Peptides against a protein of PDB entry 4AID. Designs and how they scored, part 50

Target 1, 242 residues: chain A of PDB entry 4AID
Amino acid sequence: FDIKRKTIEWGGKTLVLETGRIARQADGAVLATMGETVVLATAVFAKSQKPGQDFFPLTVNYQEKTFAAGKIPGGFFKREGRPSEKETLVSRLIDRPIRPLFVKGFKNEVQVVVTVLQHDLENDPDILGMVAASAALCLSGAPFMGPIGAARVGWVDGAYVLNPTLDEMKESKMDLVVAGTADAVMMVESEIQELSEEIVLGGVNFAHQQMQAVIDAIIDLAEHAAKEPFAFEPEDTDAIKA

## One batch from the design tools (peptide; aimed at target 1 M145)

Design b2_p25_3_s2 (made by RFdiffusion4, then SolubleMPNN; from b2_p25_3, 19 letters changed)
Fold by OpenDDE base, seed 1:
Structure b2_p25_3_s2 (fold): chain B 242 residues (1-242), chain A 25 residues (1-25)
Amino acid sequence: as target 1 above (242 residues)
Amino acid sequence: RLAAERAELAAENARRIAEKVRELA
């Protein structure tokens, strides 16, 4: 097994990104750990476009149900069949920042699956899932112009907190999730309690600064473990406008 | 033990997904 691992300190926690041990049949696969929360992200893409494919067929599926039963709050009664509200929300949080980063004209099917393997009840697997999905795409060889980083920002005791624990979030006046590249913010999602626009904008900037260490960690992992880029030339759609 | 077994089951699910995506290509 050619196992590659990157470890960083991030927000006072150890983040580990690992590839090569599991899910080797995927185009990209990353096991991400923060505290005792563990997620597996897998990226798979079709090597051809379907005839008559008009749109980019990206599917993102975040899942908590199968492997963390008994460690996830509310997991005891998840009957088989429908995504939870959380699973639906986190699938969108992952989809939103990655969708615009695929090369224009790429219309091969892409499937990203994030599975929560373990939850520690302090580190939310959503941010970890966003990071792992980004890393899995960067390793896959898909024409993805990532990486993205992600961060949650809280506002506790009049200060920004990077990736607050679930207990710190009960006292937080802000739940701000940001995703972006090295150069740009791609997505903001926020729940706020009576905070000024200045504090919220400062939180976005804080998140974007703090996610750079994660972006750099994904790049370092990709330099050692990425597959060869998939040979994709977009059809010259400008030649059809002439 | 439980984390390894969960990782194997997740890998098998990822295989089935990868096979379906390849069959649809």
Scores: peptide ipSAE 0.026, ipTM 0.634, DockQ to the pose 0.016
OpenDDE base, seeds 2, 3, 4, 5: peptide ipSAE 0.016, 0.015, 0.015, 0.015; ipTM 0.485, 0.529, 0.512, 0.460

Design b2_p25_3_s3 (made by RFdiffusion4, then SolubleMPNN; from b2_p25_3, 16 letters changed)
Fold by OpenDDE base, seed 5:
Structure b2_p25_3_s3 (fold): chain B 242 residues (1-242), chain A 25 residues (1-25)
Amino acid sequence: as target 1 above (242 residues)
Amino acid sequence: RLAKYQAELAAKQAEEIAEKVKALA
């Protein structure tokens, strides 16, 4: 198997992005590791639009599988079938920044699935899942104008902390999740305890700066492992207004 | 050892960014 791997040091942790070992039936598939947290992202897209499709049918599913649940905080054997609140929230966190980056007029079905395979109890799989989903889309050949990066920012002892551990987050006055491209912030989600707007804006800028290393890592992986771009010509929507 | 050095590096980066944000406000 032609396995491609990118490894970077990021926020004092080793981030590994790997493709070609598993889920090769997907258009894109990335195994992402940070510490001992491991996620698999897969991207699949339809090669044709459904007749009468009027909206972009993107589905994002983040899943923490029962086999990983022994290492997931709150460790409940998930009953098969219904997403947890966390899975629903993280699915939305991944969806929000990627949805705008598809080529306008692309209405083929796209499915992104992020599966947590392992949790280390230090590194939350949500940020890793966002990164992995971005990488899987960039590898897929889908008309996706990514990559996105993502970062969590904490505020601990009067300083920003990149991707705080679950233990550091207990002392954090900020849970700030940011996703963006090289050029733009695409999504901000924040829970803040008595911090100034200046500190929060500083956190967004910190996140955007720190995610560039991840964006560059995804680009480097894609240069070596991406599929041929799917030939998509958007219908000239200006010709329909005439 | 690494964690402390990374915290100091993150703190310096945070200070530089906070100063840039102050200059934009």
Scores: peptide ipSAE 0.015, ipTM 0.446, DockQ to the pose 0.029
OpenDDE base, seeds 1, 2, 3, 4: peptide ipSAE 0.005, 0.010, 0.010, 0.005; ipTM 0.350, 0.420, 0.459, 0.339

Design b2_p25_3_s4 (made by RFdiffusion4, then SolubleMPNN; from b2_p25_3, 15 letters changed)
Fold by OpenDDE base, seed 4:
Structure b2_p25_3_s4 (fold): chain B 242 residues (1-242), chain A 25 residues (1-25)
Amino acid sequence: as target 1 above (242 residues)
Amino acid sequence: KLAEYLEELKKENAEKIAEKIKELA
């Protein structure tokens, strides 16, 4: 087994990104761990475009498996088949920042699946899932101009907190989820309790600064484990719609 | 302000991505 692993300290927690152990049939696969929360991200892409494909067919599915869901707060017995509200929301949180980073004109089917394998009840799998999905895409050879990082920012006792625990979030006046590249913010989602715009903007900047270590960790993993880039030449017609 | 700032950041990122794509091509 050619197992590659990157480990960093991130917000006072150990983040581990691992590839090569599981899901080797995927184009990219990353097992990500933060605390005792564990997710598997897989990326698969078609090697050809479907005839008549006119849009980019990206599908992102975040899933909390029942063996992990027994610990997930609000995890009612999901009948197999319909995503929960949380799964739908997190699937969108992952989709939004990655979709614009695919090479223009690429219309091959791409499927990203993030599966929660373990939940520690402290570290939310959503941020970890975003990071893992980014890493899996960077390993896949798909024409993806990542990585993205992601971070949650809280505001507790008059300070920013990186990736607050579920318990710290009860005291937080901010739930700010940010995703971005090394260079810029791609997505912000926020729930704010009576905070100034200045504090919120400072939170976005804080998130973007703190995610650089994750972006660097994904790059380092990709340098050692990425597949050869898929040979894709965009048709000249799609370059002209600048 | 926040929405405008986020749109500016997205625009700057799109420009940087487009530059990187041109450098690879």
Scores: peptide ipSAE 0.019, ipTM 0.384, DockQ to the pose 0.045
OpenDDE base, seeds 1, 2, 3, 5: peptide ipSAE 0.000, 0.012, 0.000, 0.000; ipTM 0.304, 0.327, 0.294, 0.320

Design b2_p25_4 (made by RFdiffusion4)
Pose (drawn by RFdiffusion4):
Structure b2_p25_4 (pose): chain A 242 residues (1-242), chain P 25 residues (1-25)
Amino acid sequence: as target 1 above (242 residues)
Amino acid sequence: SAEEVMEKVEEKVEEERDKFLEEKF
């Protein structure tokens, strides 16, 4: 039972989100394509709370398969091993904006895994990885508040540029990754060439505008394909506090 | 400087983010 939101031509690039064909045993699994870069994002959460668990345990693993680029690993063991700098950075990039959007009071294990299956030498899978992770979370039925969008905004020839490619990045004076909900920007990460607070803040806002088409697309797929929501009421400590 | 500009922007975004989360929860 296969389902896509393949629409979203997004910033001139085709973004497809598919579910129900791959990884049917995960709570949420989405194969996401943007251009010709492909990632599978899976989301599983435990249906129970571990005794005495006192914080929300969430793990995000982002991993690149070298076959995503037609190469065998250079390591002595010719197999991927410990995560690289890029994989751990991208893992925190997904974790940061998601961790706060789970319902306050929820402490079940949650694991989201994003694996890069194909890289097109143009579209960085890192942003795509964020979108696919958000899509799988919505589909899983876990207490995850609305979808997250994300984008990279560059600054080329005096204008904002959405999801610039790797060659476009050579000419950009800004590298800003923003992830947010429909209402709010949730995270920023950037490297800038001494641009003003105004322009930087402008890029953050441009990104938040430009990522709405993605949140819409996730909401659309969730409407057609999400699992039943996991019931979770927080404790009404409201009367005791007053 | 570039670092000061980044800090100012990040602080602003964090304040807006914390306000949004307080409103929801």

Design b2_p25_4_s1 (made by RFdiffusion4, then SolubleMPNN; from b2_p25_4 with A2S M6L E10K E11K D18K F20Y)
Fold by OpenDDE base, seed 4:
Parts: C-alpha cells; sequence; structure tokens
Structure b2_p25_4_s1 (fold): chain B 242 residues (1-242), chain A 25 residues (1-25)
C-alpha cells in the first residue's frame, strides 16, 4: 500500500491525516485522527453528467456508526436508517463551505461520506470530519477549489480556545464553528452567551488564522497523494448570453 | 441580544464570502 501521512500539532493536539490504507475504491479517502477521535472521509464523483442535470448534485453524509455511538453522549440506539439531529447538522456544516468551491458548470454527482470510527469524548468528530472531507476532496481529482480548513473556538476565562474539549466547552461562553479557505471564511455557525460583536468577530479571525496549519497540511498531503485532476472544461456559460 | 450579535457577524462573513467567490469564479 502506498500510505501517505501528514502529522501536525494543532491546538495542543496531534492531528493526523492519512491516505492509501482504507477505502481505496473511492476517488479520495482520508483517515483523520485527533486525540483518539477517528473519522474516515470518502469522496466519490461521477465521470459524466446525467442527461438533463440542471443543478450540482452534491451529497454530504456525516455518520456516527453504532460502534462509535456507544461512546457518543446522547447516542441512544440510533434506529438504523434515519440520521440523528447531530448527523444532519454536521452534514450541513460540511456541505455549506464546500458546495460553492466546485468549478461552475460542474454537475457530475459528488458524494462525500464522513464516518466516525472512534470518539474519545474530548475531541468532537465534527471539526475532524470537516477537515477529513476537505482532504478527501483535494485527493479525489474532482474540480474542487479547496482545501477548506475548520476550527471550533471557545471563549474561556476571557480568552479564545482552539478546539475546546467537551469539558472545556461547559465553561465556554461561545461555541463558534468556522470553516474557510486560505483566503476567506466560508461558513460560521455559533452559539453565544453574553458576548460582544468584537469578541465574536475576533473568534472568527482567530479560527481562520488557526486553520491555516490544517489547510497547509491538506495541501502537503495532496501534493504527495492526489489523483490527477479530472479533465473538466466548464461550459462557457458566457457563450449562451450572446 | 446574542441573536442580534450573531446576525451582524453572519452578515459580515457572508458579505466577505460573496466578494471572495465573485473574485475567484
Amino acid sequence: as target 1 above (242 residues)
Amino acid sequence: SSEEVLEKVKKKVEEERKKYLEEKF
């Protein structure tokens, strides 16, 4: 197996991005680890557009498998077949920042699947899932103008905290999830207590700065392990306005 | 309110995101 791995220290934790061992049948596949939380992201895309396809058919599916769910807080017996509220929410958190980064006119089916394999009860799989999905897309050869990074920011004792643990989050006045490219913030989702606009904007900027190391790690992994770019010429949508 | 703060932040982020996407694509 040609296994490629990138390891970085990120927010006082080891982030590992690995490809080449699992899900080799996918266009891109990344095993991501932070602490003892482990996720598998896969990206698959169709090599042709369906006749009459009028929209971009991107599907993002975040899943917490039952073997991991036995450790997940609130992991009631997931009745096989319906996404939990968390799975639905995190699927949207992954979808929102990546969807606008596909090349215009690309209408081939794209499926991103993020599977939580292990949960350590400290590191939430959502951030790790966002990072892994970004990495899997960058490896796939799909016309995706990523990578994206992601970060969670807390506000604890008057300071920003990168990727607070579930226990640190109990003392946090902010749960801020940010995703972005190297150049721009693409998504913000947050719950806050009594905080100023300045503190929250500062949290967005802090997240965007802290995710650069993750973006760089994905780029480095892609340079060593990405498939050849899929030959896609966008239909000149300007030619239809003439 | 916290909601009003979040709405203002989300609006600023979306304005910047929109500009970035218009420049990139």
Scores: peptide ipSAE 0.453, ipTM 0.920, DockQ to the pose 0.799
OpenDDE base, seeds 1, 2, 3, 5: peptide ipSAE 0.430, 0.441, 0.431, 0.442; ipTM 0.913, 0.917, 0.913, 0.917

Design b2_p25_4_s2 (made by RFdiffusion4, then SolubleMPNN; from b2_p25_4, 7 letters changed)
Fold by OpenDDE base, seed 4:
Structure b2_p25_4_s2 (fold): chain B 242 residues (1-242), chain A 25 residues (1-25)
Amino acid sequence: as target 1 above (242 residues)
Amino acid sequence: SAEEVLKKVEKKVEEERKRYLEELF
């Protein structure tokens, strides 16, 4: 197996991005680890557009499997077949920042699947899933203008905290999830208590700064392990306006 | 309110995101 791995220290935790061992049949596949939380992201895309396809058919599916669910807080017997509220929410958190970064006119089916393999009860798989999905897309050869990074920001004792643990989050006045490219913030999702606009905007900026190390790690992994870019010529949509 | 703060932040982020995407494509 040609296994490529990138390891960085991020927010006082070890982040590992690995490819080449698992899900080799996918266009891109990344095993991501932070602490003892482990996720597998896969990206698959069709090599042709379906006749009459009028929209970009991106599907994002975040899944917390039953073997991991035994450790997941609130992991009642997930009735096989329906996403939980969390799985639905996190699927949207991954979808929102990546969807607009596909090359315009690309209407081939794209499927991103993030599977939680292990949960340590400290590191939430959502952030790790966002990072892994980004990395898997960058490895796939799909016409995706990533990578994205992601970060969670807390506000604890009058300071920003990068990727607070589930226990630290109990004392946090902010749960701010941010995703972005190197150059721009693409998505925010937040719950806040009594905080100023300045503190929340500062949290967005803090997240965007802190995710650069993750973006750089994905780029480094892609330089060593990405497939050749899929040959896609966007239809000149400007030619239809003439 | 917290909701009003979030709406202002989301609006600023969306305006920046939109400009970035207009420049990217």
Scores: peptide ipSAE 0.527, ipTM 0.937, DockQ to the pose 0.855
OpenDDE base, seeds 1, 2, 3, 5: peptide ipSAE 0.519, 0.519, 0.511, 0.512; ipTM 0.934, 0.934, 0.932, 0.932

Design b2_p25_4_s3 (made by RFdiffusion4, then SolubleMPNN; from b2_p25_4, 10 letters changed)
Fold by OpenDDE base, seed 4:
Structure b2_p25_4_s3 (fold): chain B 242 residues (1-242), chain A 25 residues (1-25)
Amino acid sequence: as target 1 above (242 residues)
Amino acid sequence: SAEEVLKKVKEKIEEEREEYLKKLF
């Protein structure tokens, strides 16, 4: 097994990104750990387009498995076969920032699956799942213009807090989830109390700055473990306008 | 309102995102 691992300190916690041990049949696969929260992200893409494919067929599935559900709030009421509200929401949080970063004209089927393997009740699997999905795509060879990073930002006692714990979030006036590339913010989702635009924008900027270490960690992992880029020539969409 | 603040923030971010994506592709 050629196991590659990147470890960084991030927001006072250890983030580990690992590849090569699990899900080797995928185009990309990353086991990500923060605290005792563990997720597996896999990326698989078709090597050809389906005949008549008119849209980009990206599917993102975030799943909290039953073995982890005993530690996940509300996990006991998961009806088998239907995504929970959380699973649906987090699948969208992963989809939104990655979808626009695929090379134009790429219409091969892409499937990203994020599976929560363990939850520590301190570190939310959503942020970790976003990071792991980004890393898995960067390893896959798919024509993806990532990586993305992600961060959660709280506002506690008049300060920004990176990736607040579930307990710290009870005292937070902001739940701000940000995803972006090295250069740009690609997605924001937030619940806020009475906060100024300045504080919220400052939170976005803080998140974007703090996620750079994660982006760099994904790049470093990809340099050592990525597959060869899939040979894709975008259809010259300018040639159809002539 | 909190909703109005979030709307303005999201609008600003979307503008910057669109400009970035136009340069990327």
Scores: peptide ipSAE 0.492, ipTM 0.924, DockQ to the pose 0.763
OpenDDE base, seeds 1, 2, 3, 5: peptide ipSAE 0.485, 0.489, 0.483, 0.485; ipTM 0.920, 0.922, 0.921, 0.921

Design b2_p25_4_s4 (made by RFdiffusion4, then SolubleMPNN; from b2_p25_4, 8 letters changed)
Fold by OpenDDE base, seed 4:
Structure b2_p25_4_s4 (fold): chain B 242 residues (1-242), chain A 25 residues (1-25)
Amino acid sequence: as target 1 above (242 residues)
Amino acid sequence: SSEEVLKKVEEKVEKERKAYLEKKF
């Protein structure tokens, strides 16, 4: 097995991105760890477009497995076979920033699956899942113009906090999730308590700066472990107007 | 309100996002 691993210190925590051990049948697969929270992201894409495909068929599925769910707050309320509200929300948080980064005209089916394997009750698997999904796509050979990074930002005692723990978040006046490329913010989702626009925008900028180390870590992993790029030539949509 | 603050932030981010995507693709 050719196992590639990237390890960085990020917000005072060790982030590990690993490929080559698990889910080798996927186009891309990344095991991501922060603290004792562990997620597996897999990316699979079809090698042809379906006849008559008119939209880009991207499916993102974030799931917290029952073995992890017994440690996750609210895990007892998971109705068998239906995604929880959290699973639905996090699936959207992953989908929103990645969807616009596929090459225009690519309409092959893409499936991203993020599975929470372990939760430490300190590090939320959502941010880790976003990072892992980005890494899995970059390894897959799909025409994805990533990577994206992601970060959560809190506002605690008049300061920005990168990826606050679940306990630190109780004292936070902000829950700001940001995803972006090296060059641009692609998504924000936030809840705030009595904060100025300046503080929230400062939080977006702080998140975007702090996620650069994660983006660089994904690039470094991809340089050592990515599959050959899938040969995709977008149909010249300008040639159809001539 | 917090809702008005968030809306203004989202509008700024979306403007920058669109400008980036238009330049990249």
Scores: peptide ipSAE 0.498, ipTM 0.930, DockQ to the pose 0.787
OpenDDE base, seeds 1, 2, 3, 5: peptide ipSAE 0.492, 0.492, 0.487, 0.489; ipTM 0.928, 0.929, 0.927, 0.929

Design b2_p25_5 (made by RFdiffusion4)
Pose (drawn by RFdiffusion4):
Structure b2_p25_5 (pose): chain A 242 residues (1-242), chain P 25 residues (1-25)
Amino acid sequence: as target 1 above (242 residues)
Amino acid sequence: EEEEEEFLEEMNEEALEEARELARE
């Protein structure tokens, strides 16, 4: 039972989100393609709370398979091992904006794994990885508040540029990753060539505008394919507090 | 619903403050 939101031509690049063919046993699994870079994002959460668990346990693992680029690893063991700098950075990049959007009071194990299956030498899978992770979370049925969008905004020839490619990044004076909900920007990360607060803040806003088409697309797929929502009521400590 | 809106406004304000701090660096 296969389903796509393949629409979203997004910033001139084709973004496809597919579910129901791969990883059917995960709560949420989405194979996401942008251009010809492909990642599988899976989301599983426990249907129970561990005794005495006092914070929300969430793990995000982002991993690159070197076969995503047609190469065998250079390491003595010719197999991927400990995460690189890029994999741990991208893992925090997904975790940061998601961790706060789970319903206050929820403390079940949640694991989201994103694996890079193909890299097209142009479209960084890091942003795509964020979008696919968000899509799988929505489909899983966990208490995860609305979808998240994300984009990289560059600054080339005096204009904002959405999801610039790796070659376009050579000419950019800004590297800003933004992830947000429909209402709000949830995170920023950037490296900037001494641009003003105004332009920087402009790029943040441009990104939040440009990522709406993605949130829409996730909401669309969730409408066709999401699992039943997991019932979770927080405790009404409201009367005790007053 | 009001609490969620306040939370999202606070998170947005903090993200914009972080972007402004990076611009100043």

Design b2_p25_5_s1 (made by RFdiffusion4, then SolubleMPNN; from b2_p25_5, 12 letters changed)
Fold by OpenDDE base, seed 2:
Structure b2_p25_5_s1 (fold): chain B 242 residues (1-242), chain A 25 residues (1-25)
Amino acid sequence: as target 1 above (242 residues)
Amino acid sequence: MKELEEELKRIEKEALEKAREIARK
């Protein structure tokens, strides 16, 4: 077993990114842990484009398994076959920042699956799922111009809190989710309670700064465990508008 | 690369505009 692991301290919690133990049949697979919350991200991509494919066929599926769901808040016995509202929302949160980072003209099918394996009731799997999906794509050899990082920012007792616990979030005046590259913020989602524009924008900057450690951790993991890049040259037809 | 950088700058601008819109509600 060639297991590669990166461990960092992030927001006062241990983040672990591991590859090579599980889902070896995927192009990329990352087991990510924060606290006792555990997710498995897998990335799979087709080695050819379907004839007549006119759009980029990226599918992102976040799922919370029933064995974890017995502990997950709002994890009612999921009727097999329909995503919950949470799973649908988190799938979109993962999709939005990764979709623009694929090389233009790449129209091979890509499937990202994030599975919650364990939930500690403190660390939300959404942020961890975003990080794990980014890492899995970077390991896959797909023409993905990541990594992305992600962070949740709270506002508790007049300060920014990185990835607040579910209990800290009850006291938080902000639920700010940010995703981005090393260089750019790509996605902002926020729920706020009577906060100034200055505090919210400061929260975006705080998130982007704090996610750099995660981006660096994904890069370090990829340097040691990434597959050879898939040989994809975009057809010059889209290059004519540069 | 330049097209991606321009796209990323556009997305960043839109994300920051969205953050401002959220903060004004």
Scores: peptide ipSAE 0.235, ipTM 0.799, DockQ to the pose 0.813
OpenDDE base, seeds 1, 3, 4, 5: peptide ipSAE 0.172, 0.019, 0.092, 0.222; ipTM 0.739, 0.372, 0.598, 0.790; seed 5 fails the geometry check

Design b2_p25_5_s2 (made by RFdiffusion4, then SolubleMPNN; from b2_p25_5, 12 letters changed)
Fold by OpenDDE base, seed 2:
Structure b2_p25_5_s2 (fold): chain B 242 residues (1-242), chain A 25 residues (1-25)
Amino acid sequence: as target 1 above (242 residues)
Amino acid sequence: DEKLKEELEKIEKEALEKAREIARK
């Protein structure tokens, strides 16, 4: 096994990104760990476009498996065969920032699957899933102009908290999820309780600053473990002018 | 890539506008 691993300290927690142990049949696969929460992200893409394909066929599926469900809040109520509300929401949170970063004109099928393998009841697997999906895409050779980073920001005792625990979130006046590239914020989702515009915008900036360490970690992992880029030339009509 | 940069700047602007809208509710 050629196992590559990147480990960083992030928000007072150890983030581990690992490739080469599991899901080696995927184009990209990353096992990501934060605390005792563990997710597997896989990226698979078709090597040809389907005849008559007129849109970019990206699918993102976040799922929490039944073997982890005994440790996942609400996991016992999962109806087999339909995504929960959480799984649907998190799938969209992952989809939104990655979709614009594919090279224009690329219409090959892309499937991103994020599977929660373990949950520690402190670290939400959504942020970890976003990071893992970004890393898996960067390793895949797909024409993806990532990485993205992601962060959750809380507001606890008059300060920003990076990736608050589920217990810290009970005292938080903000649940701010941000995703972006090194250069740009691409997504903001937030629930807030009576906070100023200044605090919320400061939270977006804080998130974007804090996710740089994750972006750098994904880049470092990709330099050591990425597949050769898929040879794709966009049609001249869809060619992004450099 | 200038077009990608312009699109990302647009997305960033929209994301920040959304954050402001959330903060005003």
Scores: peptide ipSAE 0.219, ipTM 0.786, DockQ to the pose 0.792
OpenDDE base, seeds 1, 3, 4, 5: peptide ipSAE 0.026, 0.212, 0.098, 0.216; ipTM 0.479, 0.781, 0.597, 0.785; seed 4 fails the geometry check

Design b2_p25_5_s3 (made by RFdiffusion4, then SolubleMPNN; from b2_p25_5, 11 letters changed)
Fold by OpenDDE base, seed 1:
Structure b2_p25_5_s3 (fold): chain B 242 residues (1-242), chain A 25 residues (1-25)
Amino acid sequence: as target 1 above (242 residues)
Amino acid sequence: DEEYKKFLEEIEKKALEEAKEIARK
């Protein structure tokens, strides 16, 4: 096994990004760990466009498996076949920041699958899933202009908290999820309780600053483990629709 | 854990099947 690993300390927790152990048939595959929460992200893309394809066919699927679901808060025995509300929401959280970062005119099918393998009851798999999906895409050779980083920001006892635990979130007046590149914020989702706009904007800036270490970790992993970039040249006709 | 190992093997198989399906389309 040619296993490559990047480890950083992030928000007082160990973040591990690993590739080369499992899912080798994917274009990119990353096993990501934060605390004892573990996710597998896989990225696969078609090497040709379908005839008559007029939109970018990106599918993102976040899923929590039944063996992990026995440890997931609110994990009822999922009857096989329908995503939970959480799985649907997190799939969107991952999709939104990555979709605009594909090269314009790229209309090959792309599938990103994030699977929760373990949950520690402290670290939510959603942020970890966003990071893992970003890393898997950067390793894949797809024409993806990432990486993205992601962070959750809480407001506890009058201070910002990076990636609050599920217990800290009970006391938090803010659930702020931010995703972005090194240079830009790409997505913000927020639930707030009686906080000023100034505190929320400060939280976005805090998140963007804190995610840089993750972006750098993905870049370092990709420098050592990425596949050769897929040769893609957009047709001139797709440039005119800008 | 043998259950975890079996699960990883199933995920690898699924990822291979999905990759082949996407590459054929």
Scores: peptide ipSAE 0.025, ipTM 0.467, DockQ to the pose 0.015
OpenDDE base, seeds 2, 3, 4, 5: peptide ipSAE 0.017, 0.022, 0.000, 0.029; ipTM 0.414, 0.536, 0.369, 0.543; seeds 2, 5 fail the geometry check

Design b2_p25_5_s4 (made by RFdiffusion4, then SolubleMPNN; from b2_p25_5, 11 letters changed)
Fold by OpenDDE base, seed 2:
Structure b2_p25_5_s4 (fold): chain B 242 residues (1-242), chain A 25 residues (1-25)
Amino acid sequence: as target 1 above (242 residues)
Amino acid sequence: KEEEEERLKKIEEEALRKAKEIARK
C-alpha cells in the first residue's frame, strides 16, 4: 500500500488526511479524521463527455451510515433509500463551493461521495466532509481549481471558536460555515442570534484565515499523491482568457 | 486568468453580501 498522510493541528484538534489505503478504485480518495470523527471522500470522473451533454453533471452525495457508531443525529428516521434532511443539506454545502471551481466547458460526469464512517458526537462530519471532498478532488486529476478549505465558526463567551464541538455550539450565538480557496471566500452559511454585522464579518475573515492551514495541508498531500492531471482543453468559446 | 479572478471575486462579494443579509435579520 502506498499510503500518504498529512497531519496538522487545527483549532486545537488533530486533522489527518490519508490516501492510498481504501477506495483505491476511485480517481481520488481521502480518509479524513478529526477527533474520533472519520469520513471517506471519493471522487470519480468520466474520461469522456456524454453525447449531447449541455450542463456540467456534478453529483455530490453526503451519507451518514448507521454503523458509524452512536446515535447519528437524524439517523433514526432514515427511510432506506432517501437522504435525511441533514444529508441533503450537507451535500449542498459540499457542492456549492466546489462546483464553480471546475474548468469551464468541462462536462464529464463527476461524482463526489462523502461517507461518515465514525462519529464522535463532538466533531461534526460536515466540515470534515467538505475538507475531505476538496482533498479527494485535488488528488483525482480532474480539472478542479481547488483546493477549498472549510471552517465552522462559533461565538462563545465573546470570542470566535474554530469548529466548536456540538456541546460548545449549544452555548454559541453563531453557527457560521465558510468555504473558500486560498484567495477567496466561496460560500457563507450562517445561523446567528442577535449578533452585529461586525462580529459576523469578523467571523468570515477568521474562518478564511483558519482554513489556510487546511488548504496548505491538501496542497502538500497532492504534491506527493495526486494523479497526473486529466488532459482537458476547453473549446476556445469556453477558454478562460488568461 | 483575469476573467477567472473576476468570477471568484464576484462569488466572494455574493458570499459577503449573504453574510451581511443574515446579520441584519
Scores: peptide ipSAE 0.282, ipTM 0.834, DockQ to the pose 0.780
OpenDDE base, seeds 1, 3, 4, 5: peptide ipSAE 0.033, 0.005, 0.268, 0.275; ipTM 0.558, 0.339, 0.827, 0.831

